# Peptides against a protein of PDB entry 2YKT: the designs that were tried, part 164

Target 1, 231 residues: chain A of PDB entry 2YKT
Amino acid sequence: SRSEEMHRLTENVYKTIMEQFNPSLRNFIAMGKNYEKALAGVTYAAKGYFDALVKMGELASESQGSKELGDVLFQMAEVHRQIQNQLEEMLKSFHNELLTQLEQKVELDSRYLSAALKKYQTEQRSKGDALDKCQAELKKLRKKSQGSKNPQKYSDKELQYIDAISNKQGELENYVSDGYKTALTEERRRFCFLVEKQCAVAKNSAAYHSKGKELLAQKLPLWQQACADPS

## One batch from the design tools (peptide; made by RFdiffusion4, then SolubleMPNN)

Design b2_p20_6_s4 (from b2_p20_6, 6 letters changed)
Fold by OpenDDE base, seed 1:
Structure b2_p20_6_s4 (fold): chain B 231 residues (1-231), chain A 20 residues (1-20)
Amino acid sequence: as target 1 above (231 residues)
Amino acid sequence: SEPENPWAMDLEALEAKLAA
């Protein structure tokens, strides 16, 4: 029946969220943590490199003929520091606004989905059983009527059961339909949340890249000219 | 008590985004 098919579809949506989406999301979070760790590693390694660059700048500043180049090297290190600060802000957002929130949600979701599915199944079964009962009673009544010397005695009751069956069938179909819409909404909500949080991360990432580009574009011509001008 | 939906964003905000 249409209602049975829709019921199966509804259960499949919940099953897909529980068995496919949530495990995949856990993996996504794990991969995100790995990515965060790698970026933190880059940050740390970069600090060492630019600290060493500062040392080279100090040596230039102590020289008699290369003092101005010392300032250039210091500027290069300073620009890096500013870029790094922007990266740290992005990473903080990545951790707090994406990974942590997703982790909290996925941890709680199994219990919620199980309860939601159970509630739906219980009510669906209840309505189905009520329908089946009415159908069975109608069948019993018809058998009794066929064996009776006065079949007209049961005509009104037969009509009542037919009406009841029609109403219960409609109620069941509506309930299952609403259940399916609800399940799809739950699935969509999860994906929408992921997209929204990823958009926030993307905005922060764009800001990081923009700031870096701006700073380097401003200073690079100056640095390139520093060796061409014999002081 | 029924467990709360961990993904319950403001349904209004979600619906607004879904409708746009």
Scores: peptide ipSAE 0.248, ipTM 0.746, DockQ to the pose 0.566
Fold by OpenDDE base, seed 5:
Structure b2_p20_6_s4 (fold): chain B 231 residues (1-231), chain A 20 residues (1-20)
Amino acid sequence: as target 1 above (231 residues)
Amino acid sequence: SEPENPWAMDLEALEAKLAA
């Protein structure tokens, strides 16, 4: 029946969220944490490298013939520091605005979805059973009427069961329809949240890349000229 | 008590996004 098919679809939506979406989201979070850790590692390693570059700049500044190159090396290290600051801000956003929030939600969702599905199934079954009961009673009544010498005695009761069946059928269809819409909305909420948070992270990432591009574009010509100038 | 929906959003805001 239409109601049975829609019921199956509703259950499949919940099943898909629980068995496909949530495990995939957990994996996504895990991969995100690995990515964050790697970027943090890059930041730390870069600090050591550019600290060593500063040391080279100090040596240049102490020399008689390379003092101006010391300033260039210091500028290179400073630009890197500014770029890394932007990266750190991006990573904070990545952690706090995406990973942490997704992790909190996915951990709670199993209990929620199980309860929601169970509630839906219980009510759907209750309405279905009530309908089946009325249909069975009508069938029994019709059999009794066929064996009776006075079938007209059962006519009013037959009409009552027919009306009850029609009403219960309508209620079941409406309930299952609403359940399906609710389930689809729940699925969409999860994807929408993911997209929105990923957009926020992307915006911060764009700011990082833009800042790096601007700083390097501004300074690189100056640095390239420094070696061409006489000491 | 029933568990709260961890993905609950402002229904009006969500509906607007879903309708777009």
Scores: peptide ipSAE 0.252, ipTM 0.771, DockQ to the pose 0.534; fails the geometry check
Fold by OpenDDE base, seed 3:
Structure b2_p20_6_s4 (fold): chain B 231 residues (1-231), chain A 20 residues (1-20)
Amino acid sequence: as target 1 above (231 residues)
Amino acid sequence: SEPENPWAMDLEALEAKLAA
């Protein structure tokens, strides 16, 4: 029946969220943590490299003929430090606003979805059973009427059951239809949240990249000229 | 008591997203 098919579709949406979306989201969070760790590793390695560059700058500053190049090397390291600070801010946001929030939600969702599905199934079954009961009673009444010498005695009761069946069938169909819409809304809500949080990450990433571009664009011409000018 | 929906959003905001 239409209601049975819609019921199967509704259950399948909940099943898809529980068995596909949530496990995939857990993996996404794990990959995010791995990415964060890798970026922290890059930060650490970069610090070592630019600290060594500072040492080269110190040597230049101690020289008689290359003192001004020492300042250039220091500026290069300083710009890196500023870019790195911006990256750290982005990573904090990535951790606190995306990963932590998603982790909290996915951990709670199993209990919620299980309860929601159970509630839906219980009410769907209740309405279905009530419909089946009315149909069974109508069938019994018709059998009794067929065997009776006065079938007209049962005509009013037959009409009452027919009306009740029609009403209960409509209620069941509406309930299942609403259930399906609700389930789809729950699925969409989860994806929408993910998209919105990923947009925030993208904005923070853009800020990091723009800051780096601006700082380097400002200083690079100065650095490129440093060797052309005598000390 | 029924567990709270961990993905609860403002209903109006959600409807706007669904309509887009």
Scores: peptide ipSAE 0.255, ipTM 0.759, DockQ to the pose 0.539
Fold by OpenDDE base, seed 2:
Structure b2_p20_6_s4 (fold): chain B 231 residues (1-231), chain A 20 residues (1-20)
Amino acid sequence: as target 1 above (231 residues)
Amino acid sequence: SEPENPWAMDLEALEAKLAA
């Protein structure tokens, strides 16, 4: 029946969220944490590298013939520091605006979804049972009427049951339909949230890349010329 | 009491997103 099909669809949405979406989201979070860790590692390693570059700059500054190159090397290290600061900001956003929030939500969602599904199932069953009962009573009444010498005695009751069945059928169909829409909305809400938070991360990532590009574009010509213009 | 929806969004905001 239409109601049975819609009921199956509704349950399948909840099942998909619980068994596909949430596990996939957990994996997404885990992969994000790995990515964050790797980037943090890059940050630390880069610091060591550019600190060593500063040391080279110090040596240049102490030389008689390469003093100006010391300044260049210092500038290179400084630009790196600025780029690194932007990376750190991006990582903070990545952690706080995406990973943490998703982790909190996904951990709570199992209980919510289970309760929501159970509530739906309970009410759906209740309405179904009520319908079945009315149908059964109508059937009994019809049997009684067929065996009676005065079938007209039961005509009004028959009409009442027919009306009740119609109403209960309609109610069940509406309930299941609404349930399906609700379930789809819940699914969409989760994806919308993910997209929204990913957009925030993307914005911060763009800022990082833009800043890096800007700083390097500004300074690179100067650095390239440093050896060509001996003092 | 029923568990709170961890993905609850403002209804108006959600509707806007769904309509887009």
Scores: peptide ipSAE 0.256, ipTM 0.769, DockQ to the pose 0.549

Design b2_p20_7_s1 (from b2_p20_7, 13 letters changed)
Fold by OpenDDE base, seed 1:
Structure b2_p20_7_s1 (fold): chain B 231 residues (1-231), chain A 20 residues (1-20)
Amino acid sequence: as target 1 above (231 residues)
Amino acid sequence: SSKQKELQELSQQYDDLLSE
């Protein structure tokens, strides 16, 4: 029946979230933590490289013929320090606004979805059983009427059962339809949350890239001329 | 009744988390 098909679809939505989406989201969080750790490692390794560049700038500043190039090398290291500070801010946002919130959500969600599915199944079964009972009573009444010398005695009761079956059928169909819409809304809500949190990460990443581009675009022409114009 | 209350509490916690 249409109601049985919609019931199966509703259960499948909840099962898909619990058995496919939530495990995949846990894996996504784990991959995000690995990515965060790697970026922190890049920041640390970059510090060592640019500290060594500062040492080369110190040697230039101590020289008689290359003193002005010392300032250039120091500026290169300082611009890098500012870019790395912006990266660290982005990483803090990535951790706090995406990873932590997704972890909290996925932990709570298993219990929530299990309770929601169980509530739906219990109420759907209760309505189904009540319908089946009315259908069974109508069938018994019709058998009794066919065996009776006065079938008209049962006509009013037959009409009452037909009306009760129609009402219970409509109620079951509406409940299952609303259950399916609710399940699809729960699924969409989870994807929307992921998209919204990823948009926040994208904004922070754009700020990091913009700051780096701005700083380098401002200084690079000066650094390129430093060897051509010995002052 | 008790299961309905539990579901309502979990739903509210989930909504609060999504509003942050």
Scores: peptide ipSAE 0.035, ipTM 0.615, DockQ to the pose 0.078
Fold by OpenDDE base, seed 3:
Structure b2_p20_7_s1 (fold): chain B 231 residues (1-231), chain A 20 residues (1-20)
Amino acid sequence: as target 1 above (231 residues)
Amino acid sequence: SSKQKELQELSQQYDDLLSE
């Protein structure tokens, strides 16, 4: 029946969220934590490299013929420090606004969806059973009427069962239809939340890249001329 | 029912997380 098909579709939406979306989201969070750890590793390795560059700048500053190149090397290290600070801010946002919130949500969602699906199934079954009961009683009444010497005695009761069946059928169809719309809305909300949080990450990433580009674009021409200028 | 209240509380918590 149309109601049975729509019921199956509704259950499949909930199952897809619980069995496909939520496990995939947990994996996404895990991959995000790995990415954060790798970026922290890059940060640490970069610090060592630019600390070594500062040491080269110190040696240049101590030299008789390369003092001005010492200042250039220090500026290169300082620009890196500023870029690194922006990266650390981006990583804090990535952790606190994306990963933590997704982790809290996916943990809560397993319980919520299980309860929501169970509620839907219980009420759908209750309405279905009530319909089946009325249909069964109508069949019994018709069988009794056909065997009776006075079929007209049962006519009013037959009409009452027909009306009750029609009403219960309509209620079941509406309930299942609303259930399907609700399930699709729940699915959409989850994808929308992911998209919105990823947009925040993209904005923070854009700010990091812009700051780095601006700082390097400002200083790079100066650094490129430093070796051409006679000491 | 106690289950309906629990579901409503969970739903509200979920909606609060979506609104942040």
Scores: peptide ipSAE 0.039, ipTM 0.616, DockQ to the pose 0.080
Fold by OpenDDE base, seed 5:
Structure b2_p20_7_s1 (fold): chain B 231 residues (1-231), chain A 20 residues (1-20)
Amino acid sequence: as target 1 above (231 residues)
Amino acid sequence: SSKQKELQELSQQYDDLLSE
């Protein structure tokens, strides 16, 4: 029936969230933590590289013929430091605004969805059982009427059961339809939350890339000329 | 019922988390 199909669709939405979305979200969080750890590793390795570059700049500054190249090497290291500070700000946002909040959400969500699905199933079954009972009583009444010498005696009671069945059928269909809309809304809220938090990360990432591009674009032409035009 | 109360509490906690 239409109500049975809509009921199956409703249950499938809840199952899709619990069995597909939530496990995939846990994996996404895990991959995010791995990415954060890798970036922290890159940061540490880069610090060592640019500290070594500063040492080369010190040696240039101590030379008689390459002193101006020392300043260039120091500027390269300073630009890297500023880019790194912007990366650290982005990573803090990535951790606090995305990973932590998603982790809290996915932990709470299993219990919430289980309770919501069980509530829906209990009420759907209650309405279904009440409908089935009325249909069964109408069938019993019709059997009595067919065996009676006075079928007209049961006519008013037959009409009452027909009306009750119609009302209960409509109530069940409406409840299941509303249940399906509710389930789809719950699914959409979860995707929207992910999109919104990822937008915040994307904004901070854009700021990081913009700052790096700006700093390098300002200095790189000067650095490229340093060997050709000794001061 | 105990189940309805649990659902209400979990729903509120979920909404609070989404509002952050």
Scores: peptide ipSAE 0.031, ipTM 0.603, DockQ to the pose 0.076
Fold by OpenDDE base, seed 4:
Structure b2_p20_7_s1 (fold): chain B 231 residues (1-231), chain A 20 residues (1-20)
Amino acid sequence: as target 1 above (231 residues)
Amino acid sequence: SSKQKELQELSQQYDDLLSE
């Protein structure tokens, strides 16, 4: 029946969230933590590199013929320090606004969805059983009427059961339809939350990239000139 | 944007549901 098909669709939405979405989200979080760790490793390695660059700048500043290049090397290291600070801010946001929040939600969601699905199934079954009962009683009544010498005696009661079946079928169809819409809404909410949090991270990432681009674009011509001018 | 507001509202609704 249409109601049975829509019921199966509703259950499949909940199952898809529980069995596909939530496990995939847990994997996404795990991959995010791995990515964060790798970026932290980059940060540490970068610090060592630019500290060594500062040392080269010190040597240039102590030289007789390369003092101006010392200042350039210090500026290069300082710009990278500022870029790195922005990266650390982005990583903090990535951790706190995306990973932690997703981790907390995915852990709670399994219990919530299980309860929601169970509630839907219980009520759907209750309405289905009530419909089946009315259909069974109508069938019994029709059998009694066919065996009776006065079938007209049962006509009014037959009409009442037909009406009751029609009403209960409509109620079941509406309930299952609303259940399907609810399930799709639950799925959409989860994707929307993920998109929202990813957008927040993307904004912070954009700020990191913008600051880096601006700082480098501002200083690079100066650094190039210092190397081109034979002092 | 209107879409961002909608996403935030849906996110809040999801949070509210998980807190129940």
Scores: peptide ipSAE 0.041, ipTM 0.561, DockQ to the pose 0.920; fails the geometry check

Design b2_p20_7_s2 (from b2_p20_7, 14 letters changed)
Fold by OpenDDE base, seed 3:
Structure b2_p20_7_s2 (fold): chain B 231 residues (1-231), chain A 20 residues (1-20)
Amino acid sequence: as target 1 above (231 residues)
Amino acid sequence: SSELEKLKKETEKLDEQLSK
Protein backbone atom coordinates (compact mmCIF):
# COMPACT_ATOMS: atom_id res chain seq x y z
CA SER B 1 0.00 0.00 0.00
CA ARG B 2 0.99 3.69 -0.29
CA SER B 3 1.27 3.99 3.51
CA GLU B 4 3.43 0.87 3.75
CA GLU B 5 5.77 2.15 1.05
CA MET B 6 6.05 5.56 2.72
CA HIS B 7 6.67 3.83 6.06
CA ARG B 8 9.52 1.82 4.53
CA LEU B 9 11.03 4.99 3.04
CA THR B 10 10.82 6.75 6.43
CA GLU B 11 12.57 3.91 8.25
CA ASN B 12 15.23 3.77 5.53
CA VAL B 13 16.07 7.47 6.02
CA TYR B 14 16.59 6.96 9.77
CA LYS B 15 18.59 3.77 9.15
CA THR B 16 20.76 5.53 6.54
CA ILE B 17 21.62 8.29 9.03
CA MET B 18 22.31 5.85 11.87
CA GLU B 19 24.12 3.14 9.91
CA GLN B 20 25.83 5.11 7.10
CA PHE B 21 26.02 8.85 7.82
CA ASN B 22 26.98 8.76 11.53
CA PRO B 23 29.68 6.06 11.14
CA SER B 24 31.06 7.94 8.11
CA LEU B 25 31.05 11.16 10.15
CA ARG B 26 32.99 9.42 12.94
CA ASN B 27 35.51 8.31 10.35
CA PHE B 28 35.66 11.85 8.94
CA ILE B 29 36.45 13.16 12.45
CA ALA B 30 39.17 10.50 12.86
CA MET B 31 40.70 11.45 9.50
CA GLY B 32 40.53 15.11 10.56
CA LYS B 33 42.49 14.30 13.74
CA ASN B 34 45.08 12.47 11.66
CA TYR B 35 45.34 15.48 9.33
CA GLU B 36 45.74 17.83 12.32
CA LYS B 37 48.49 15.61 13.73
CA ALA B 38 50.30 15.54 10.38
CA LEU B 39 50.14 19.35 10.10
CA ALA B 40 51.51 19.64 13.64
CA GLY B 41 54.31 17.35 12.52
CA VAL B 42 54.97 19.60 9.51
CA THR B 43 55.08 22.58 11.88
CA TYR B 44 57.69 20.92 14.05
CA ALA B 45 59.82 19.82 11.09
CA ALA B 46 59.60 23.28 9.50
CA LYS B 47 60.76 24.88 12.77
CA GLY B 48 63.88 22.72 12.70
CA TYR B 49 64.59 23.64 9.07
CA PHE B 50 64.22 27.39 9.59
CA ASP B 51 66.15 27.30 12.88
CA ALA B 52 68.97 25.80 10.84
CA LEU B 53 68.49 28.61 8.29
CA VAL B 54 68.91 31.15 11.13
CA LYS B 55 72.20 29.45 11.98
CA MET B 56 73.34 29.97 8.38
CA GLY B 57 72.32 33.62 8.71
CA GLU B 58 74.45 33.96 11.85
CA LEU B 59 77.45 32.60 9.97
CA ALA B 60 76.85 35.04 7.12
CA SER B 61 76.65 37.93 9.60
CA GLU B 62 80.03 36.90 11.05
CA SER B 63 81.63 36.71 7.59
CA GLN B 64 83.69 39.50 6.01
CA GLY B 65 82.03 39.53 2.59
CA SER B 66 78.48 38.19 3.16
CA LYS B 67 77.11 40.23 6.10
CA GLU B 68 74.12 41.62 4.18
CA LEU B 69 73.08 38.09 3.20
CA GLY B 70 72.78 37.33 6.92
CA ASP B 71 69.94 39.85 7.16
CA VAL B 72 68.24 38.26 4.14
CA LEU B 73 68.40 34.79 5.73
CA PHE B 74 67.01 36.18 9.01
CA GLN B 75 64.13 37.82 7.10
CA MET B 76 63.35 34.51 5.37
CA ALA B 77 63.16 32.76 8.75
CA GLU B 78 61.02 35.56 10.25
CA VAL B 79 58.51 35.44 7.37
CA HIS B 80 58.26 31.69 7.92
CA ARG B 81 57.60 32.27 11.65
CA GLN B 82 54.73 34.62 10.80
CA ILE B 83 53.25 32.14 8.30
CA GLN B 84 53.61 29.37 10.90
CA ASN B 85 51.78 31.44 13.53
CA GLN B 86 48.89 31.82 11.08
CA LEU B 87 48.88 28.05 10.49
CA GLU B 88 48.75 27.38 14.25
CA GLU B 89 45.74 29.69 14.56
CA MET B 90 44.05 27.84 11.70
CA LEU B 91 44.77 24.48 13.39
CA LYS B 92 43.28 25.66 16.70
CA SER B 93 40.14 26.72 14.87
CA PHE B 94 40.07 23.44 12.94
CA HIS B 95 40.21 21.50 16.22
CA ASN B 96 37.83 23.62 18.30
CA GLU B 97 35.31 24.74 15.67
CA LEU B 98 35.10 21.59 13.54
CA LEU B 99 36.40 18.39 15.16
CA THR B 100 35.24 18.96 18.76
CA GLN B 101 31.84 20.22 17.65
CA LEU B 102 31.29 17.29 15.29
CA GLU B 103 32.28 14.85 18.07
CA GLN B 104 29.73 16.40 20.41
CA LYS B 105 27.04 16.26 17.72
CA VAL B 106 27.61 12.66 16.60
CA GLU B 107 27.64 11.34 20.19
CA LEU B 108 24.36 13.06 21.07
CA ASP B 109 22.81 12.15 17.71
CA SER B 110 23.12 8.37 18.15
CA ARG B 111 20.85 8.47 21.20
CA TYR B 112 18.49 11.04 19.70
CA LEU B 113 17.90 9.18 16.42
CA SER B 114 17.40 5.85 18.18
CA ALA B 115 14.71 7.40 20.37
CA ALA B 116 13.11 9.26 17.43
CA LEU B 117 12.92 6.12 15.27
CA LYS B 118 11.53 4.07 18.18
CA LYS B 119 8.83 6.67 18.84
CA TYR B 120 7.87 6.76 15.16
CA GLN B 121 7.74 2.95 14.91
CA THR B 122 5.66 2.62 18.09
CA GLU B 123 3.09 5.18 17.00
CA GLN B 124 2.95 3.88 13.41
CA ARG B 125 2.36 0.33 14.71
CA SER B 126 -0.29 1.53 17.16
CA LYS B 127 -2.22 3.30 14.39
CA GLY B 128 -1.81 0.32 12.05
CA ASP B 129 -3.04 -2.16 14.69
CA ALA B 130 -6.06 0.00 15.46
CA LEU B 131 -6.92 0.14 11.75
CA ASP B 132 -6.50 -3.63 11.35
CA LYS B 133 -8.76 -4.24 14.34
CA CYS B 134 -11.54 -2.08 12.88
CA GLN B 135 -11.23 -3.81 9.51
CA ALA B 136 -11.42 -7.22 11.19
CA GLU B 137 -14.50 -6.21 13.19
CA LEU B 138 -16.23 -4.91 10.04
CA LYS B 139 -15.52 -8.21 8.27
CA LYS B 140 -17.00 -10.17 11.21
CA LEU B 141 -20.05 -7.90 11.29
CA ARG B 142 -20.69 -8.35 7.54
CA LYS B 143 -20.40 -12.12 7.88
CA LYS B 144 -22.91 -12.07 10.75
CA SER B 145 -25.28 -9.81 8.78
CA GLN B 146 -25.25 -12.16 5.75
CA GLY B 147 -26.33 -15.04 7.98
CA SER B 148 -29.03 -13.05 9.75
CA LYS B 149 -32.78 -12.95 9.08
CA ASN B 150 -32.66 -9.20 9.82
CA PRO B 151 -29.56 -7.67 8.11
CA GLN B 152 -30.90 -4.13 8.68
CA LYS B 153 -30.16 -4.57 12.40
CA TYR B 154 -26.42 -4.24 11.66
CA SER B 155 -26.54 -1.41 9.06
CA ASP B 156 -25.84 1.48 11.48
CA LYS B 157 -22.93 -0.36 13.08
CA GLU B 158 -21.51 -1.19 9.64
CA LEU B 159 -21.55 2.52 8.70
CA GLN B 160 -19.80 3.38 11.97
CA TYR B 161 -16.99 0.92 11.23
CA ILE B 162 -16.65 2.20 7.64
CA ASP B 163 -16.29 5.77 8.92
CA ALA B 164 -13.83 4.69 11.63
CA ILE B 165 -11.72 2.80 9.05
CA SER B 166 -11.68 5.81 6.71
CA ASN B 167 -10.60 8.15 9.53
CA LYS B 168 -7.93 5.77 10.85
CA GLN B 169 -6.58 5.20 7.32
CA GLY B 170 -6.31 8.96 6.78
CA GLU B 171 -4.61 9.46 10.16
CA LEU B 172 -2.09 6.70 9.41
CA GLU B 173 -1.29 8.13 5.96
CA ASN B 174 -0.83 11.64 7.36
CA TYR B 175 1.32 10.39 10.24
CA VAL B 176 3.61 8.41 7.93
CA SER B 177 3.82 11.31 5.44
CA ASP B 178 4.76 13.75 8.22
CA GLY B 179 7.22 11.20 9.55
CA TYR B 180 8.92 11.02 6.16
CA LYS B 181 9.18 14.82 5.89
CA THR B 182 10.61 14.96 9.42
CA ALA B 183 13.19 12.27 8.62
CA LEU B 184 14.31 14.08 5.44
CA THR B 185 14.60 17.33 7.41
CA GLU B 186 16.77 15.60 10.02
CA GLU B 187 19.05 14.24 7.29
CA ARG B 188 19.34 17.63 5.56
CA ARG B 189 20.09 19.40 8.86
CA ARG B 190 23.09 17.12 9.44
CA PHE B 191 24.54 17.70 5.97
CA CYS B 192 23.94 21.45 6.28
CA PHE B 193 25.80 21.52 9.60
CA LEU B 194 28.76 19.73 8.02
CA VAL B 195 28.77 22.11 5.02
CA GLU B 196 28.60 25.20 7.26
CA LYS B 197 31.48 24.00 9.45
CA GLN B 198 33.54 23.13 6.38
CA CYS B 199 32.89 26.66 5.04
CA ALA B 200 34.39 28.05 8.26
CA VAL B 201 37.45 25.84 7.74
CA ALA B 202 37.72 27.08 4.15
CA LYS B 203 37.63 30.73 5.31
CA ASN B 204 40.38 30.09 7.86
CA SER B 205 42.43 28.26 5.24
CA ALA B 206 42.00 31.17 2.82
CA ALA B 207 43.27 33.58 5.51
CA TYR B 208 46.35 31.40 6.05
CA HIS B 209 47.12 31.21 2.32
CA SER B 210 46.49 34.94 1.83
CA LYS B 211 48.86 35.90 4.66
CA GLY B 212 51.59 33.66 3.27
CA LYS B 213 51.12 35.00 -0.26
CA GLU B 214 51.25 38.64 0.91
CA LEU B 215 54.38 38.22 3.02
CA LEU B 216 56.29 36.28 0.37
CA ALA B 217 55.20 38.58 -2.49
CA GLN B 218 56.45 41.58 -0.50
CA LYS B 219 59.88 40.17 0.37
CA LEU B 220 60.80 37.80 -2.47
CA PRO B 221 61.91 40.55 -4.94
CA LEU B 222 64.28 41.93 -2.29
CA TRP B 223 65.73 38.50 -1.56
CA GLN B 224 66.21 37.75 -5.28
CA GLN B 225 68.31 40.90 -5.73
CA ALA B 226 70.54 40.31 -2.68
CA CYS B 227 73.14 38.20 -4.54
CA ALA B 228 73.29 40.56 -7.53
CA ASP B 229 74.25 43.53 -5.35
CA PRO B 230 77.96 43.91 -4.62
CA SER B 231 79.03 43.52 -1.02
CA SER A 1 8.54 10.30 25.10
CA SER A 2 10.12 12.40 27.86
CA GLU A 3 13.54 11.06 26.86
CA LEU A 4 13.10 12.12 23.22
CA GLU A 5 12.03 15.63 24.26
CA LYS A 6 15.06 15.90 26.54
CA LEU A 7 17.41 14.79 23.75
CA LYS A 8 15.70 17.17 21.30
CA LYS A 9 16.17 20.11 23.66
CA GLU A 10 19.81 19.19 24.21
CA THR A 11 20.33 19.00 20.44
CA GLU A 12 18.63 22.38 19.91
CA LYS A 13 20.69 23.96 22.69
CA LEU A 14 23.88 22.65 21.15
CA ASP A 15 22.81 23.90 17.69
CA GLU A 16 22.21 27.38 19.09
CA GLN A 17 25.59 27.44 20.80
CA LEU A 18 27.40 26.27 17.68
CA SER A 19 25.58 28.74 15.40
CA LYS A 20 27.00 31.79 17.25
Scores: peptide ipSAE 0.073, ipTM 0.727, DockQ to the pose 0.136; fails the geometry check
Fold by OpenDDE base, seed 4:
Structure b2_p20_7_s2 (fold): chain B 231 residues (1-231), chain A 20 residues (1-20)
Amino acid sequence: as target 1 above (231 residues)
Amino acid sequence: SSELEKLKKETEKLDEQLSK
């Protein structure tokens, strides 16, 4: 029946969230943590490299003939420092605004969805059983009427059961339909939350890339001419 | 099915309301 099909669809949405979405989200979080760790490693290694570059700049500044190149090397290191600070801000957002929040939600979600599905199933079954009972009673009444010398005695009661069945069928269909909408909303909300958190990270990433591009574009021409244009 | 698409659209509308 239409209601049975929609019931199966509703259950499948909940099952898909619990069995496919949530495990995949946990994996996504794990991969995110690995990515964060790798970026932190890059940050640490970069610091060592540019600290060493500063040391080369100090030596140039102490030289007799390369003083101006010392300033260039210091500027290169400073631009890197500013870019790195922006990266650190992006990483903080990545951790706090995406990974932590997703982790907190996914750990609690399994119990919630299980309870929600169980509630839906219980109520759906209750309405289904009530409908089945009315249908069974109508069938019994019709059998009694067919065997009676006075079938007209049961006509009013037959109409009452027909009306009750129609109403209960409508209620069941509406409940299952609403259940399906609710289930789809639950699924969509989870995807939307992921998208929104990813957008927040993307904004911070854009700021990081923009700042880096701006700083390098401003300074690179100056650095490129430094050896050809001795002061 | 056309009915499924209708239900999806209705769900999207409901989600928008709940997100406010």
Scores: peptide ipSAE 0.018, ipTM 0.516, DockQ to the pose 0.070
Fold by OpenDDE base, seed 1:
Structure b2_p20_7_s2 (fold): chain B 231 residues (1-231), chain A 20 residues (1-20)
Amino acid sequence: as target 1 above (231 residues)
Amino acid sequence: SSELEKLKKETEKLDEQLSK
């Protein structure tokens, strides 16, 4: 029946969230933590490289013929330091605004969805059983009427059961329909939350890239002329 | 049912905290 099919669809939505979406989200969070750790590692390794560049700048400043190139090398290292500071700010946002919030949500969600599905199943079954009982009683009444010398005795009771069956069928269909809409809303809410948090990360990432581009674009022409035009 | 309502309240509380 239509109600039975919609019931199966409703259960499948909850099962898909619990068995597919939530495990995949946990994996996504784990991969995000790995990515964060790797980027922190890049920052640390870059510090060593540009500290070594500063040392080369110190040697140039101590030279008799290359003093002005020392300032250039120091500027290169300083611009990189500013870019790395911006990266660290982005990483803090990545951790606090995406990973932590998703982790808190997914931890609570397993219990929530299990309880929601159980409630839906219990109420759906209760309504279904009540309908089946009325249908069975009507069938018994009709059998009694067919064997009776006075079938008209049962006519009013038959109409009452028909009306009760119609009402219970309508209630079951409405309940299952609302259940399906609720389940789809729960699924959509979870995807929307992920998208919104990823958008926040994307904005912070854009700020990091913009700052780096701006700083390098400002200084690079000066650095490129340093050897051709000694001061 | 009582457990579901508790979990709903916790979820709503978390949503409110994360939206600020």
Scores: peptide ipSAE 0.052, ipTM 0.712, DockQ to the pose 0.134; fails the geometry check
Fold by OpenDDE base, seed 2:
Structure b2_p20_7_s2 (fold): chain B 231 residues (1-231), chain A 20 residues (1-20)
Amino acid sequence: as target 1 above (231 residues)
Amino acid sequence: SSELEKLKKETEKLDEQLSK
C-alpha cells in the first residue's frame, strides 16, 4: 500500500543517517584531525627552517660587504612567522569551529536518531495494528450478518466499523507522511550543519591565504632589489 | 518518548551553545 511504501521510505531515511551519514561524518572528523596534525607538523618544521634562515641573516649582518642582506633575510623570516601565525589561527578555527562541533553533534545524534526512529516505529505499528483489528472485526461482523436471519440488525455496527476504518486509515497515512517529512528534515539539517561549519573553515582559510599573499607581495620587490643592487 | 524528549532538549541546548 501507499502507507506501507511511505513507511519503508521513512525508515530508510533514518537508517541512512544512522548507518551511512553518521559513520561517514565520524570518518570525516578523523581525517580532519589527521590533516590538522599534519599542518601542525608543517608549522614545527617551518620554524626550524626559518630559524636557520635567521642564523644566515646574522652572519650576513656580521659581514663587511653583505650587511644589508642580513636585514633582508631577517625580514624573510619575519614574514614567514606572520604567515605561520595566521595558519595557526586558521587551525584553531578548523579545530573549534568544525571538528569539535561536528564531533559533539555526531555523538549526541546517534542516540537521538535511534530514539526518534523507535518512537516512529512504535506509533506506526500501534496505528497499523488498530486499523487491522478494526478491519478484522468488520470482516467478522459481515460473516455473522450473512449467516443471520436478520442481517439488518448489523447494519449500524457495520457503518460504525467502516467509518472507524476510514478514520484510522487516514490517520495512519497522515502519520506516516508527516514522519517522512520529519525524517527528510532531520537529514537536511545535518547536511546544512556540515556545510555551515565548512563555510566557517573556508572563510578562515581565505584569510590565511590572503594575508600570506599580501605580505609576500609587499616585501618581495624589496628583497629582489636588495639582491640586484647592494647598497 | 521520555528519552527522545530528553535527547531533543540536549540537542537544542547544544545547538544554542554552538551558535554562540
Scores: peptide ipSAE 0.045, ipTM 0.708, DockQ to the pose 0.135; fails the geometry check

